# Ledger of designs, part 10: peptides against a protein of PDB entry 6KZJ

Target 1, 71 residues: chain A of PDB entry 6KZJ
Amino acid sequence: SPDLLSEVSEMKQDLIKMTAILTTDVSDKAGSIKVKELVKAAEEEPGEPFEIVERVKEDLEKVNEILRSGT

## One batch from the design tools (peptide; made by RFdiffusion4, then SolubleMPNN)

Design b1_p10_8_s3
Fold by OpenDDE base, seed 1:
Structure b1_p10_8_s3 (fold): chain B 71 residues (1-71), chain A 10 residues (1-10)
Amino acid sequence: as target 1 above (71 residues)
Amino acid sequence: LLGKLLALLK
């Protein structure tokens, strides 16, 4: 479905933007990212890219702890 | 989840 493809494409773009927000210094204005708007959108709709990226970040932090500790 | 995300970003 073309509508589904458009939705997936938009979600992909949002995921990239949210990744930049969560991994770079918030004080670094990395491009024209409206942080406040993206955060509010994630709170209104469950499963939005911000929430997904935060889960991935948490999982990566857990993996990092395992790699550092060797356990 | 991570695998699906990486696939989407490619």
Scores: peptide ipSAE 0.022, ipTM 0.531, DockQ to the pose 0.097
Fold by OpenDDE base, seed 4:
Structure b1_p10_8_s3 (fold): chain B 71 residues (1-71), chain A 10 residues (1-10)
Amino acid sequence: as target 1 above (71 residues)
Amino acid sequence: LLGKLLALLK
């Protein structure tokens, strides 16, 4: 369904934006912390907002692929 | 996971 595909794509984009906001906010507060350190922190704390956003984003990407392929 | 995200946004 083209409507569902568009909606899923929009949600995916929103989650990418949320991820960017979270990393930017943490970077601003933490000062010189590198992006790779933020990723590591998310892996160590799977319940933290950044990791939650990444998991949901991954799920939406899978849905997007299914809708686009017609499977 | 989605539920947890929504809880953070509220």
Scores: peptide ipSAE 0.022, ipTM 0.523, DockQ to the pose 0.068
Fold by OpenDDE base, seed 2:
Structure b1_p10_8_s3 (fold): chain B 71 residues (1-71), chain A 10 residues (1-10)
Amino acid sequence: as target 1 above (71 residues)
Amino acid sequence: LLGKLLALLK
């Protein structure tokens, strides 16, 4: 439905924003987190929210590893 | 956001 499509698009935008926060705040300790990848995800056509979700998942995993290691 | 994800899965 059009309402579901609107909800998916809103979710996509929220995921992009969260990814931006994760990629900018972890700075030098982010490892393979790339700003270029964030930009690419933001420019994707509606219909590829899964790609953004996977990137956010990866970013969260990296942040978790940094916090757990204490470094 | 998480709430919205869960709503989509329903």
Scores: peptide ipSAE 0.032, ipTM 0.569, DockQ to the pose 0.073
Fold by OpenDDE base, seed 5:
Structure b1_p10_8_s3 (fold): chain B 71 residues (1-71), chain A 10 residues (1-10)
Amino acid sequence: as target 1 above (71 residues)
Amino acid sequence: LLGKLLALLK
C-alpha cells in the first residue's frame, strides 16, 4: 500500500541519516538535521533505524577486534 | 543484518 511504501521510505531515510552520524565525521550543523532529537526518538522504539545501525556498528567493531587480534 | 542494511542504502 502507499502507506507502507511511505513508511519504508521514511525508515530508509532515517537509516541513512543515522549511518552518517555514526560512521562519518560530519558537523552537527550540516543541514537541518536535529541529531539529538533523532537519536532520542529512535532509542525509545525497538527496531528503529538508530538501534539497527548501532547493532551493525557493534558487530563491525567485534569483527575488527577478531581480525586484528588473530583469535 | 549488515547485508540488509547495505541493501537499503543502495
Scores: peptide ipSAE 0.023, ipTM 0.533, DockQ to the pose 0.102

Design b1_p10_8_s4
Fold by OpenDDE base, seed 5:
Structure b1_p10_8_s4 (fold): chain B 71 residues (1-71), chain A 10 residues (1-10)
Amino acid sequence: as target 1 above (71 residues)
Amino acid sequence: LLGRLLALLS
């Protein structure tokens, strides 16, 4: 449905924004995004884009540790 | 999770 597609599109946009924040050194004042407000809103809702991106980041960090340690 | 995220971002 159009409503579902709109929701998915919004989620995609948020994921892209959060990815940029977590993978690059961007300022809280960069562009039109307010990082602090977005982070707080996402932390209150499990499964929101920020939480998903943070889980991905954590998994990648674990993979990195395994590869570096050889275990 | 990572695979699904990458698919969404692509």
Scores: peptide ipSAE 0.032, ipTM 0.564, DockQ to the pose 0.101
Fold by OpenDDE base, seed 1:
Structure b1_p10_8_s4 (fold): chain B 71 residues (1-71), chain A 10 residues (1-10)
Amino acid sequence: as target 1 above (71 residues)
Amino acid sequence: LLGRLLALLS
């Protein structure tokens, strides 16, 4: 449905913003992103983009360790 | 993420 597609699009946009926060050293003023506000909002709502991106980042770090060590 | 997307589509 169009409502579900809109929800997915919003979630994708939020994930992109959270990825920028977690992978680059950006200020609250850069790109109109308020880092501290987004982090707090994500912590109050389990499963929000911040937690998802953090889990993905952790998994990628594990994959990187395996590739680097040959384990 | 994938789990939530699948839940929305199901």
Scores: peptide ipSAE 0.033, ipTM 0.557, DockQ to the pose 0.093
Fold by OpenDDE base, seed 2:
Structure b1_p10_8_s4 (fold): chain B 71 residues (1-71), chain A 10 residues (1-10)
Amino acid sequence: as target 1 above (71 residues)
Amino acid sequence: LLGRLLALLS
């Protein structure tokens, strides 16, 4: 339905925003996080939300590693 | 975000 598609689109946008926050705040310690990948995700057609979720997942894992290590 | 995700799953 149109309402469901709108919700998916809104969720996609929120995930992109979260990824942006994570990549910018931890860039000095995160190592392999690339800003280019974030930009590419933001420009993707509506049909690839799973790929965005995977990027956010990876960013969260990296943040968790930094916090656990105390660095 | 979490609220929207939960709405999709419901």
Scores: peptide ipSAE 0.057, ipTM 0.604, DockQ to the pose 0.070
Fold by OpenDDE base, seed 4:
Structure b1_p10_8_s4 (fold): chain B 71 residues (1-71), chain A 10 residues (1-10)
Amino acid sequence: as target 1 above (71 residues)
Amino acid sequence: LLGRLLALLS
């Protein structure tokens, strides 16, 4: 339905924003991005964009460890 | 999971 497609589009937009936040130095205090609001909203429900991005980052870190160690 | 994420972002 159009409502479901709108929800998916919103989730995609949030995921892109969270990815940008997590790949940059957040200590720069970028005032244009409502970081605190985005983080809280994304952690509200299981499987929301922030939670998914965190799982991906965790897996990538593990892969990086394996590549460095040669295991 | 990573593949799904990349597909979503593209």
Scores: peptide ipSAE 0.032, ipTM 0.564, DockQ to the pose 0.101

## One batch from the design tools (peptide; made by RFdiffusion4, then SolubleMPNN)

Design b1_p11_1_s1 (from b1_p11_1, 4 letters changed)
Fold by OpenDDE base, seed 5:
Structure b1_p11_1_s1 (fold): chain B 71 residues (1-71), chain A 11 residues (1-11)
Amino acid sequence: as target 1 above (71 residues)
Amino acid sequence: SLVMELLKLVS
């Protein structure tokens, strides 16, 4: 339904914003921490917040496609 | 995955 698609889209956008905070904000305040290093660390440790956000974002995209197609 | 967890909840 349109309402469910809208809700999923909002959640996806929120996850994108959270991803930016978890990478750029932490990198800027840490000074020496590289964004690339943080991404690699998240991929190495599935429980890290950034990697969790990325997985959920991908899953929400799958849900969005299912809802849009009706299948 | 979120999709699998949702399917688990509705099953």
Scores: peptide ipSAE 0.024, ipTM 0.499, DockQ to the pose 0.071
Fold by OpenDDE base, seed 2:
Structure b1_p11_1_s1 (fold): chain B 71 residues (1-71), chain A 11 residues (1-11)
Amino acid sequence: as target 1 above (71 residues)
Amino acid sequence: SLVMELLKLVS
């Protein structure tokens, strides 16, 4: 449905924007970064909406594990 | 994936 597709697209766009903000923030503390490359990589994420959502879920789980373990 | 790109950036 067009409404579901729009919802998934908006979710993805929000995550991209959040990532851009966070990465630029850490960039101020770090040296050189490729924020534009990260944003572009996220925008070009392959797959249908469901596959994108599953990848987002998987990525969030990985981030959670990294943050919890500290490794 | 985004996580892999981020990990490459901070490594």
Scores: peptide ipSAE 0.027, ipTM 0.521, DockQ to the pose 0.112
Fold by OpenDDE base, seed 4:
Formats: structure tokens, C-alpha cells, sequence
Structure b1_p11_1_s1 (fold): chain B 71 residues (1-71), chain A 11 residues (1-11)
């Protein structure tokens, strides 16, 4: 339903925002540490916040696509 | 699963 799509889309957007905070906040504090290296390290380390957020984000995107297409 | 990942996120 449109209401479920809106809710899922909002959740996805929140997770994207959380991902941005996790990746940029460390960069602001570390200075010399490259964001791309931190992203790779977080992605390769199971259970790290970025990895979890990205998995959930991907799942929500799949849910959104299913709800929109009906398939 | 989505639910398991959400639980990890908030725990």
C-alpha cells in the first residue's frame, strides 16, 4: 500500500542518514583518515555499525521495490 | 534477515 511504501522509504532514508553520520563523523575527528578506507574497514568487519546499516538499507530497498511492483 | 539486522543495530 502507499502508506507502507512511505513508511519503508522513510526508514530507508533514516538509515542512509545514519550511514552518512557514521562515515563522516569519524572523518571530521580523524582528519588524516580517508573516508573510503573507513568505509571499507567497516564493511569488511561484520557487526560494525556501518555494515549493519548497509545491510538493513539494502533490505529496505528490496522491500520498497516489492511493494511498488507487487512482485 | 531484516529483523535480525535491525536487532543488531539497536542492541
Amino acid sequence: as target 1 above (71 residues)
Amino acid sequence: SLVMELLKLVS
Scores: peptide ipSAE 0.022, ipTM 0.519, DockQ to the pose 0.109
Fold by OpenDDE base, seed 1:
Structure b1_p11_1_s1 (fold): chain B 71 residues (1-71), chain A 11 residues (1-11)
Amino acid sequence: as target 1 above (71 residues)
Amino acid sequence: SLVMELLKLVS
């Protein structure tokens, strides 16, 4: 439905904003860090809303594994 | 993916 498509679009935008917030502090110290590249990677995710959601889910699962393992 | 870009950042 159009409501679900709008919700997925909003979620994508929120993730882009959160990524920018979380990475700016690191870029202030690391110097050569390209925060804009991370944002572009999120913005240019190809595919329909369902495919975007599936990629987000997969990425979050990988992040969770990294956080649990510390590596 | 976002995770791959983040991994590049911290590597």
Scores: peptide ipSAE 0.026, ipTM 0.529, DockQ to the pose 0.110

Design b1_p11_1_s2 (from b1_p11_1 with D5E T11S)
Fold by OpenDDE base, seed 5:
Structure b1_p11_1_s2 (fold): chain B 71 residues (1-71), chain A 11 residues (1-11)
Amino acid sequence: as target 1 above (71 residues)
Amino acid sequence: DLVMELLKKVS
């Protein structure tokens, strides 16, 4: 369904925006810490918001592929 | 199930 594909795509975009917010917020608080190091640190902790967002984004992309192929 | 895995991650 095109409506379901649009909804999944919007959710994916929201997760991308959340990732940007989380990255900039922790970067501002951490001062000189590189973005790459922040990403890696978040990936070390599965419970950290950035890691959760990235995994959900990947899964939503899988859902989008399934919906595109099925409808 | 993919949907259940998604729900687990966002909880």
Scores: peptide ipSAE 0.030, ipTM 0.589, DockQ to the pose 0.122
Fold by OpenDDE base, seed 3:
Structure b1_p11_1_s2 (fold): chain B 71 residues (1-71), chain A 11 residues (1-11)
Amino acid sequence: as target 1 above (71 residues)
Amino acid sequence: DLVMELLKKVS
């Protein structure tokens, strides 16, 4: 339904914002650690908050595609 | 199951 698709899209946008907050916040606290290094570190550790957010984002995109396709 | 995996991530 359009309402469910809108909710999923909003959740995806929220996850994008959370990703930005996580990368900048941990970068500020980590001192010399660059955002690019933090992204790579998160990809190496599946349980890290940033990587979890990215996986949830991907799953929401899959849900959106299923709902949009109607199949 | 996609739904179950998604629920595990958000819970």
Scores: peptide ipSAE 0.029, ipTM 0.583, DockQ to the pose 0.117
Fold by OpenDDE base, seed 2:
Structure b1_p11_1_s2 (fold): chain B 71 residues (1-71), chain A 11 residues (1-11)
Amino acid sequence: as target 1 above (71 residues)
Amino acid sequence: DLVMELLKKVS
């Protein structure tokens, strides 16, 4: 239904925003985070919802590693 | 929510 599609679209946008926030503030501490590539992917078609979720999940994992190690 | 579930998976 259109209501369900709207909800999924909002979720997708929220995940894109989260990815941007997570990558910008920890970019200099996480050499594995390719900020420029992720920003470019967001400006283009970011992919299907599953692909966006997987990227955000990876970003959260990297943030967790930085917070745990302090490096 | 989805964000909370993702946080649980990476924590």
Scores: peptide ipSAE 0.041, ipTM 0.621, DockQ to the pose 0.066
Fold by OpenDDE base, seed 4:
Structure b1_p11_1_s2 (fold): chain B 71 residues (1-71), chain A 11 residues (1-11)
Amino acid sequence: as target 1 above (71 residues)
Amino acid sequence: DLVMELLKKVS
């Protein structure tokens, strides 16, 4: 359904935006620490907000692909 | 549940 695809795509985009906010906000407070290093550090903790968002984002991307493929 | 709270914000 095109309507379902639009809804899933919107949710995916919102998760991407949340991920960007989490990484940039931490980077702004961390000073000289590189964003890449902060992302790696966040990935080491399975319960950290960034890693949770990334897992949910991945699931939404899978749903999007299924709906778009029609299979 | 943090995951559920995130989903509430995204939906």
Scores: peptide ipSAE 0.031, ipTM 0.564, DockQ to the pose 0.089

Design b1_p11_1_s3 (from b1_p11_1 with K8Y T11S)
Fold by OpenDDE base, seed 4:
Structure b1_p11_1_s3 (fold): chain B 71 residues (1-71), chain A 11 residues (1-11)
Amino acid sequence: as target 1 above (71 residues)
Amino acid sequence: DLVMDLLYKVS
């Protein structure tokens, strides 16, 4: 439904914002460590907040596509 | 499934 699609889209956007906070916050504290390296390190650790957020974000994107297409 | 649980709550 269109209302559900809007809610899912908002959830996805919130997860994107959380991802940005996670990556930038650790980057601010990392000194010489590059952002891309920090993202990779977070992705290599199952269960870390970034990986959890990214998995949920991906699932929400799939749901969003299904709801938008109606299939 | 966390996503499905969340979808159920908002439906």
Scores: peptide ipSAE 0.054, ipTM 0.590, DockQ to the pose 0.056
Fold by OpenDDE base, seed 5:
Order: C-alpha cells, then structure tokens, then sequence
Structure b1_p11_1_s3 (fold): chain B 71 residues (1-71), chain A 11 residues (1-11)
C-alpha cells in the first residue's frame, strides 16, 4: 500500500542518517577515526552497528522496490 | 530476511 511504502521510505531515510552519523569524518585529532576506517571495521566485523545498519538499509531498498512495483 | 519478516507481520 502507499502508506506502507511511505513508512518504509521513512525508515530507509532514518537508517541513511544513522549511517551518516556512524561514518562522519572527525577532526584529525588523537583518537579520531576516519570514515574509511569505520567502513573497513564494519566490513571486518559484520556484527558491528554500521554493518547492521547497512544490511537493514539494503533490505529496505528491496522492500521499497517490491512495494513500488507491486511484484 | 529480518526486515521482510517484520514488515509482513505489521502489514
């Protein structure tokens, strides 16, 4: 339904924002982590929050396509 | 798929 599609789209947007927070470049200060390092860490640790968010985001994209196409 | 399972339950 269009209501469900809108809800899924909102969830997707929220997860994208969460990803942006998790992958925000921080200042080159001691203890700072670069975006690419965070991505790499998530890749190596599939249970880490960033990787979980990315999986859910991907799933929501699939859902969006299904709901939009009706197939 | 967890997300699909959840969506089917709330649909």
Amino acid sequence: as target 1 above (71 residues)
Amino acid sequence: DLVMDLLYKVS
Scores: peptide ipSAE 0.050, ipTM 0.594, DockQ to the pose 0.053
Fold by OpenDDE base, seed 3:
Structure b1_p11_1_s3 (fold): chain B 71 residues (1-71), chain A 11 residues (1-11)
Amino acid sequence: as target 1 above (71 residues)
Amino acid sequence: DLVMDLLYKVS
């Protein structure tokens, strides 16, 4: 369904925006710590907000593939 | 289960 795919795409875009906010926020609070290191550290911790967002993005991508392949 | 995992993360 194009409506379902559109909704998934919008959710994915929102998660991209949330990712940007999370990375900038943690960078601002971390002082001299490099952004790349902060992103990697967040990805290594499954309970951290950034990693949760990335896993949700991955799940939404899988849903998109299932819906697209079913039509 | 993908759907249940997604719902758990979003809830």
Scores: peptide ipSAE 0.042, ipTM 0.604, DockQ to the pose 0.095
Fold by OpenDDE base, seed 2:
Structure b1_p11_1_s3 (fold): chain B 71 residues (1-71), chain A 11 residues (1-11)
Amino acid sequence: as target 1 above (71 residues)
Amino acid sequence: DLVMDLLYKVS
């Protein structure tokens, strides 16, 4: 239904924003994170919501490792 | 579950 699709679309946009926030704040500490590439991918062709969620999970994992190790 | 927590947070 259009209502459900609108809600999913909003969720997708929120996940994109979360990814951008997580990547930019830890970019100098995480050598494996390519901030500009991930932001560009989110704007151009982020993929389906599941793929976006997986990217956010990876970002959170990297943040967790940085916080745990201190570097 | 991390995915479910994220989905709840952004809903």
Scores: peptide ipSAE 0.056, ipTM 0.613, DockQ to the pose 0.099

Design b1_p11_1_s4 (from b1_p11_1, 4 letters changed)
Fold by OpenDDE base, seed 3:
Structure b1_p11_1_s4 (fold): chain B 71 residues (1-71), chain A 11 residues (1-11)
Amino acid sequence: as target 1 above (71 residues)
Amino acid sequence: DLVMRLLYLVS
């Protein structure tokens, strides 16, 4: 539905912004982002884009550790 | 549904 697609599109944009905060140089795109506002909004409810991105990043780190250590 | 939304995001 149009409402769902609009909501998901907005969520995708938020994910992109938060990904930049977490994964890119803070002197790059992250510097132009309202970091404090996005962090606050993302911490309001479980499952917000910021939390999703952080969980994915953590999972990737765990996978990398397993591959590197063999354990 | 969160799963469907996530699938859309990565598609």
Scores: peptide ipSAE 0.031, ipTM 0.558, DockQ to the pose 0.094
Fold by OpenDDE base, seed 1:
Structure b1_p11_1_s4 (fold): chain B 71 residues (1-71), chain A 11 residues (1-11)
Amino acid sequence: as target 1 above (71 residues)
Amino acid sequence: DLVMRLLYLVS
């Protein structure tokens, strides 16, 4: 449905924004991104973009540690 | 749930 398509498109956009927040240095300014609003919206449903991005970030950190240690 | 929403779109 058009309503569901719009909702998925919005979630995709939110995922992109949150990815940028979590993958960039926190010392850098996030610009006009409303971080608190995105976090609250994502926490309303388990498995929404914020939780997904956090899991991916954790996995990437594990991979990074393995690569740096050479093990 | 994003996955469920995507599945609904392609069903």
Scores: peptide ipSAE 0.032, ipTM 0.568, DockQ to the pose 0.054
Fold by OpenDDE base, seed 2:
Structure b1_p11_1_s4 (fold): chain B 71 residues (1-71), chain A 11 residues (1-11)
Amino acid sequence: as target 1 above (71 residues)
Amino acid sequence: DLVMRLLYLVS
C-alpha cells in the first residue's frame, strides 16, 4: 500500500541519518568507511537487490571492525 | 526505486 511504502521510505531516511551520526566521529580515523559515500549509496539507486545486499554486507563488516578495534 | 527493491528483497 502507499502507506507502507511511505513508512519504509521514512525508515530508510532515518537509517541514513543514524549512520551519519554514529560514524562521523570515527570517519577520519577509520579509513574503511567513507560516511559521505555510504550516505550517497543509500539515497541513490544502488542497483539490483544482490548489489544492495553486497554493499550492506561490506558496510556492516567495516562497522564491525570499528566496534571491535575501537578505531 | 530503492524502496521497491528493498521490499522485493524481504518479500
Scores: peptide ipSAE 0.033, ipTM 0.565, DockQ to the pose 0.067
Fold by OpenDDE base, seed 5:
Structure b1_p11_1_s4 (fold): chain B 71 residues (1-71), chain A 11 residues (1-11)
Amino acid sequence: as target 1 above (71 residues)
Amino acid sequence: DLVMRLLYLVS
């Protein structure tokens, strides 16, 4: 339905915002981004979208560890 | 795969 498509579109936009937060490490004060609110909203809607974001975060932490250690 | 996960989020 159009309503479902709109909801999915909004969810996609939220995921894009969360991706930007994770990849650029922007502060909570950057623009209109509210990191805590976005994370909380994702947690309130458990499932693949939130799980994917958490896995991305985990991967970025691994990348950071590799870059920091050089190994 | 990090790249694939990121692509999924933005596609």
Scores: peptide ipSAE 0.027, ipTM 0.543, DockQ to the pose 0.156

Design b1_p11_2_s1
Fold by OpenDDE base, seed 5:
Structure b1_p11_2_s1 (fold): chain B 71 residues (1-71), chain A 11 residues (1-11)
Amino acid sequence: as target 1 above (71 residues)
Amino acid sequence: MLLELIGRLES
């Protein structure tokens, strides 16, 4: 439904925001570590918050596509 | 994970 699409889109946006917050927090604590390196490190660690958020984000994108297509 | 998320959205 259109309401579900809106909900999924909002959740996706929230996950993007969470990713930004996590990246910023880690960058602040890590000091000179580049954001790009932090993203890669998080992707290599299944338990890292960024990777978890990204997996959920990907799933929400799939949900959005299913709802948009009606299938 | 996908099916679980769909279920959450529908609830």
Scores: peptide ipSAE 0.053, ipTM 0.579, DockQ to the pose 0.049
Fold by OpenDDE base, seed 2:
Structure b1_p11_2_s1 (fold): chain B 71 residues (1-71), chain A 11 residues (1-11)
Amino acid sequence: as target 1 above (71 residues)
Amino acid sequence: MLLELIGRLES
């Protein structure tokens, strides 16, 4: 439905924002996080919400590792 | 947001 599609679009935008916040805050502590690459990927494929979700999952995993290890 | 979307997809 149009309402569902609008909600998916809103979710996609929120996930992009979350990714940006997470990557900027932990980029100096997680050498594997490539901020520029993630931002570019989001802009190149704005119609691929699954890929955005997977990147957010990866970012959250990295944040968890940093918090858990203290390094 | 995400949980609500999942609920709508499953309905």
Scores: peptide ipSAE 0.041, ipTM 0.610, DockQ to the pose 0.052
Fold by OpenDDE base, seed 4:
Structure b1_p11_2_s1 (fold): chain B 71 residues (1-71), chain A 11 residues (1-11)
Amino acid sequence: as target 1 above (71 residues)
Amino acid sequence: MLLELIGRLES
């Protein structure tokens, strides 16, 4: 549904924002995270539901990399 | 957030 797609998109944006915050002051060194790429992904059209979910999974993985590298 | 998404997908 359109409402579900909007919610998934919002979640994706939140994950991207979290990634951006966690990468601040680390110069993308921890896990070869490209903040610019994440920003671009946030600006892209969501596309089909599967594509949105895959992007969310990618963002989660990047957040996980930041958390692991910060230990 | 993720749990809510899963719940809605299953509805």
Scores: peptide ipSAE 0.066, ipTM 0.630, DockQ to the pose 0.058
Fold by OpenDDE base, seed 3:
Structure b1_p11_2_s1 (fold): chain B 71 residues (1-71), chain A 11 residues (1-11)
Amino acid sequence: as target 1 above (71 residues)
Amino acid sequence: MLLELIGRLES
């Protein structure tokens, strides 16, 4: 499904963006991300940004396993 | 979103 692939792509993008928050300077002037918005969203979720990144990574791995196994 | 993805994959 194209919608499913879009959602998986969004998860991947979120992982990349969260990594950027952890490793680069924070700026709302970034051309590709709304850093303050992402930071706020992350702070409202259980765990610190690093923990959220790890959960997203795990979720992507689980999706991959489902696609490969069919179960 | 993972649970939603799983549900859609199973349908």
Scores: peptide ipSAE 0.053, ipTM 0.601, DockQ to the pose 0.048

Design b1_p11_2_s3
Fold by OpenDDE base, seed 5:
Structure b1_p11_2_s3 (fold): chain B 71 residues (1-71), chain A 11 residues (1-11)
Amino acid sequence: as target 1 above (71 residues)
Amino acid sequence: MLLELIGMLES
């Protein structure tokens, strides 16, 4: 439905914002993004976008370390 | 969407 698509689009936009937080200099981008609000919302709901992105990034970082070290 | 997000994280 149009309402569902709008909701999914909003969620995607939130994920994009959180990706920017996690992948760029947070200090430089903090002025244009409600960073504290997004972090708080993610902590309240373990399945919320920011927490999901953080877990994925952490897992990818672990994989990268293993591949880089060869162990 | 998830694959796109992973791609963004890796960029």
Scores: peptide ipSAE 0.026, ipTM 0.523, DockQ to the pose 0.090
Fold by OpenDDE base, seed 2:
Structure b1_p11_2_s3 (fold): chain B 71 residues (1-71), chain A 11 residues (1-11)
Amino acid sequence: as target 1 above (71 residues)
Amino acid sequence: MLLELIGMLES
């Protein structure tokens, strides 16, 4: 339905924004994070929600690793 | 957000 599609679209946009925030927030702490590349990939793949979610998952994992290691 | 998506899919 139009309402469902609109809501999914909003969520997709929010995931993209979250990914950008997470990558930039931990950029100075993780040398392996390519912030510009990840942000660009998210912006260029708006039709691939699964890929966006996977990138967010990966970003959260990296944040977790940084916090746990203390480095 | 993710929980809302899950809720929609379960409906």
Scores: peptide ipSAE 0.037, ipTM 0.583, DockQ to the pose 0.054
Fold by OpenDDE base, seed 3:
Structure b1_p11_2_s3 (fold): chain B 71 residues (1-71), chain A 11 residues (1-11)
Amino acid sequence: as target 1 above (71 residues)
Amino acid sequence: MLLELIGMLES
């Protein structure tokens, strides 16, 4: 439903905001690191908050695509 | 939030 898509989109946006906070914190500690390198570092660090957020974000995107394609 | 999404899909 449109309501579900709106709720999923809102949740995704919140996850993006959380990710931004986590990446900026990591970036401050590591200096001038590219976002791509931060993503790679998170993938190498299982259990790190950024990696967890990215997994949930990916799943939400998949759900959103399925719901959007069904309309 | 993931659990909330699951709840929405099952409602």
Scores: peptide ipSAE 0.043, ipTM 0.572, DockQ to the pose 0.048
Fold by OpenDDE base, seed 4:
Structure b1_p11_2_s3 (fold): chain B 71 residues (1-71), chain A 11 residues (1-11)
Amino acid sequence: as target 1 above (71 residues)
Amino acid sequence: MLLELIGMLES
């Protein structure tokens, strides 16, 4: 669904924004996450919904790494 | 977000 695709894309963007906040606001250490890389990936063509879901999963993993490490 | 995504995929 076009509406679903748009909404999933929005959620991915929100996740990237949250990741950036966690990386820069709660810790002054960069860690393994590349915020600029995530932002560039979000600016690329989203592709089909399944591909977006896989990218969201990757972004979520990055957020979890930040939460576990405290950085 | 994750729960919302799961809900969307289930519908």
Scores: peptide ipSAE 0.052, ipTM 0.592, DockQ to the pose 0.065

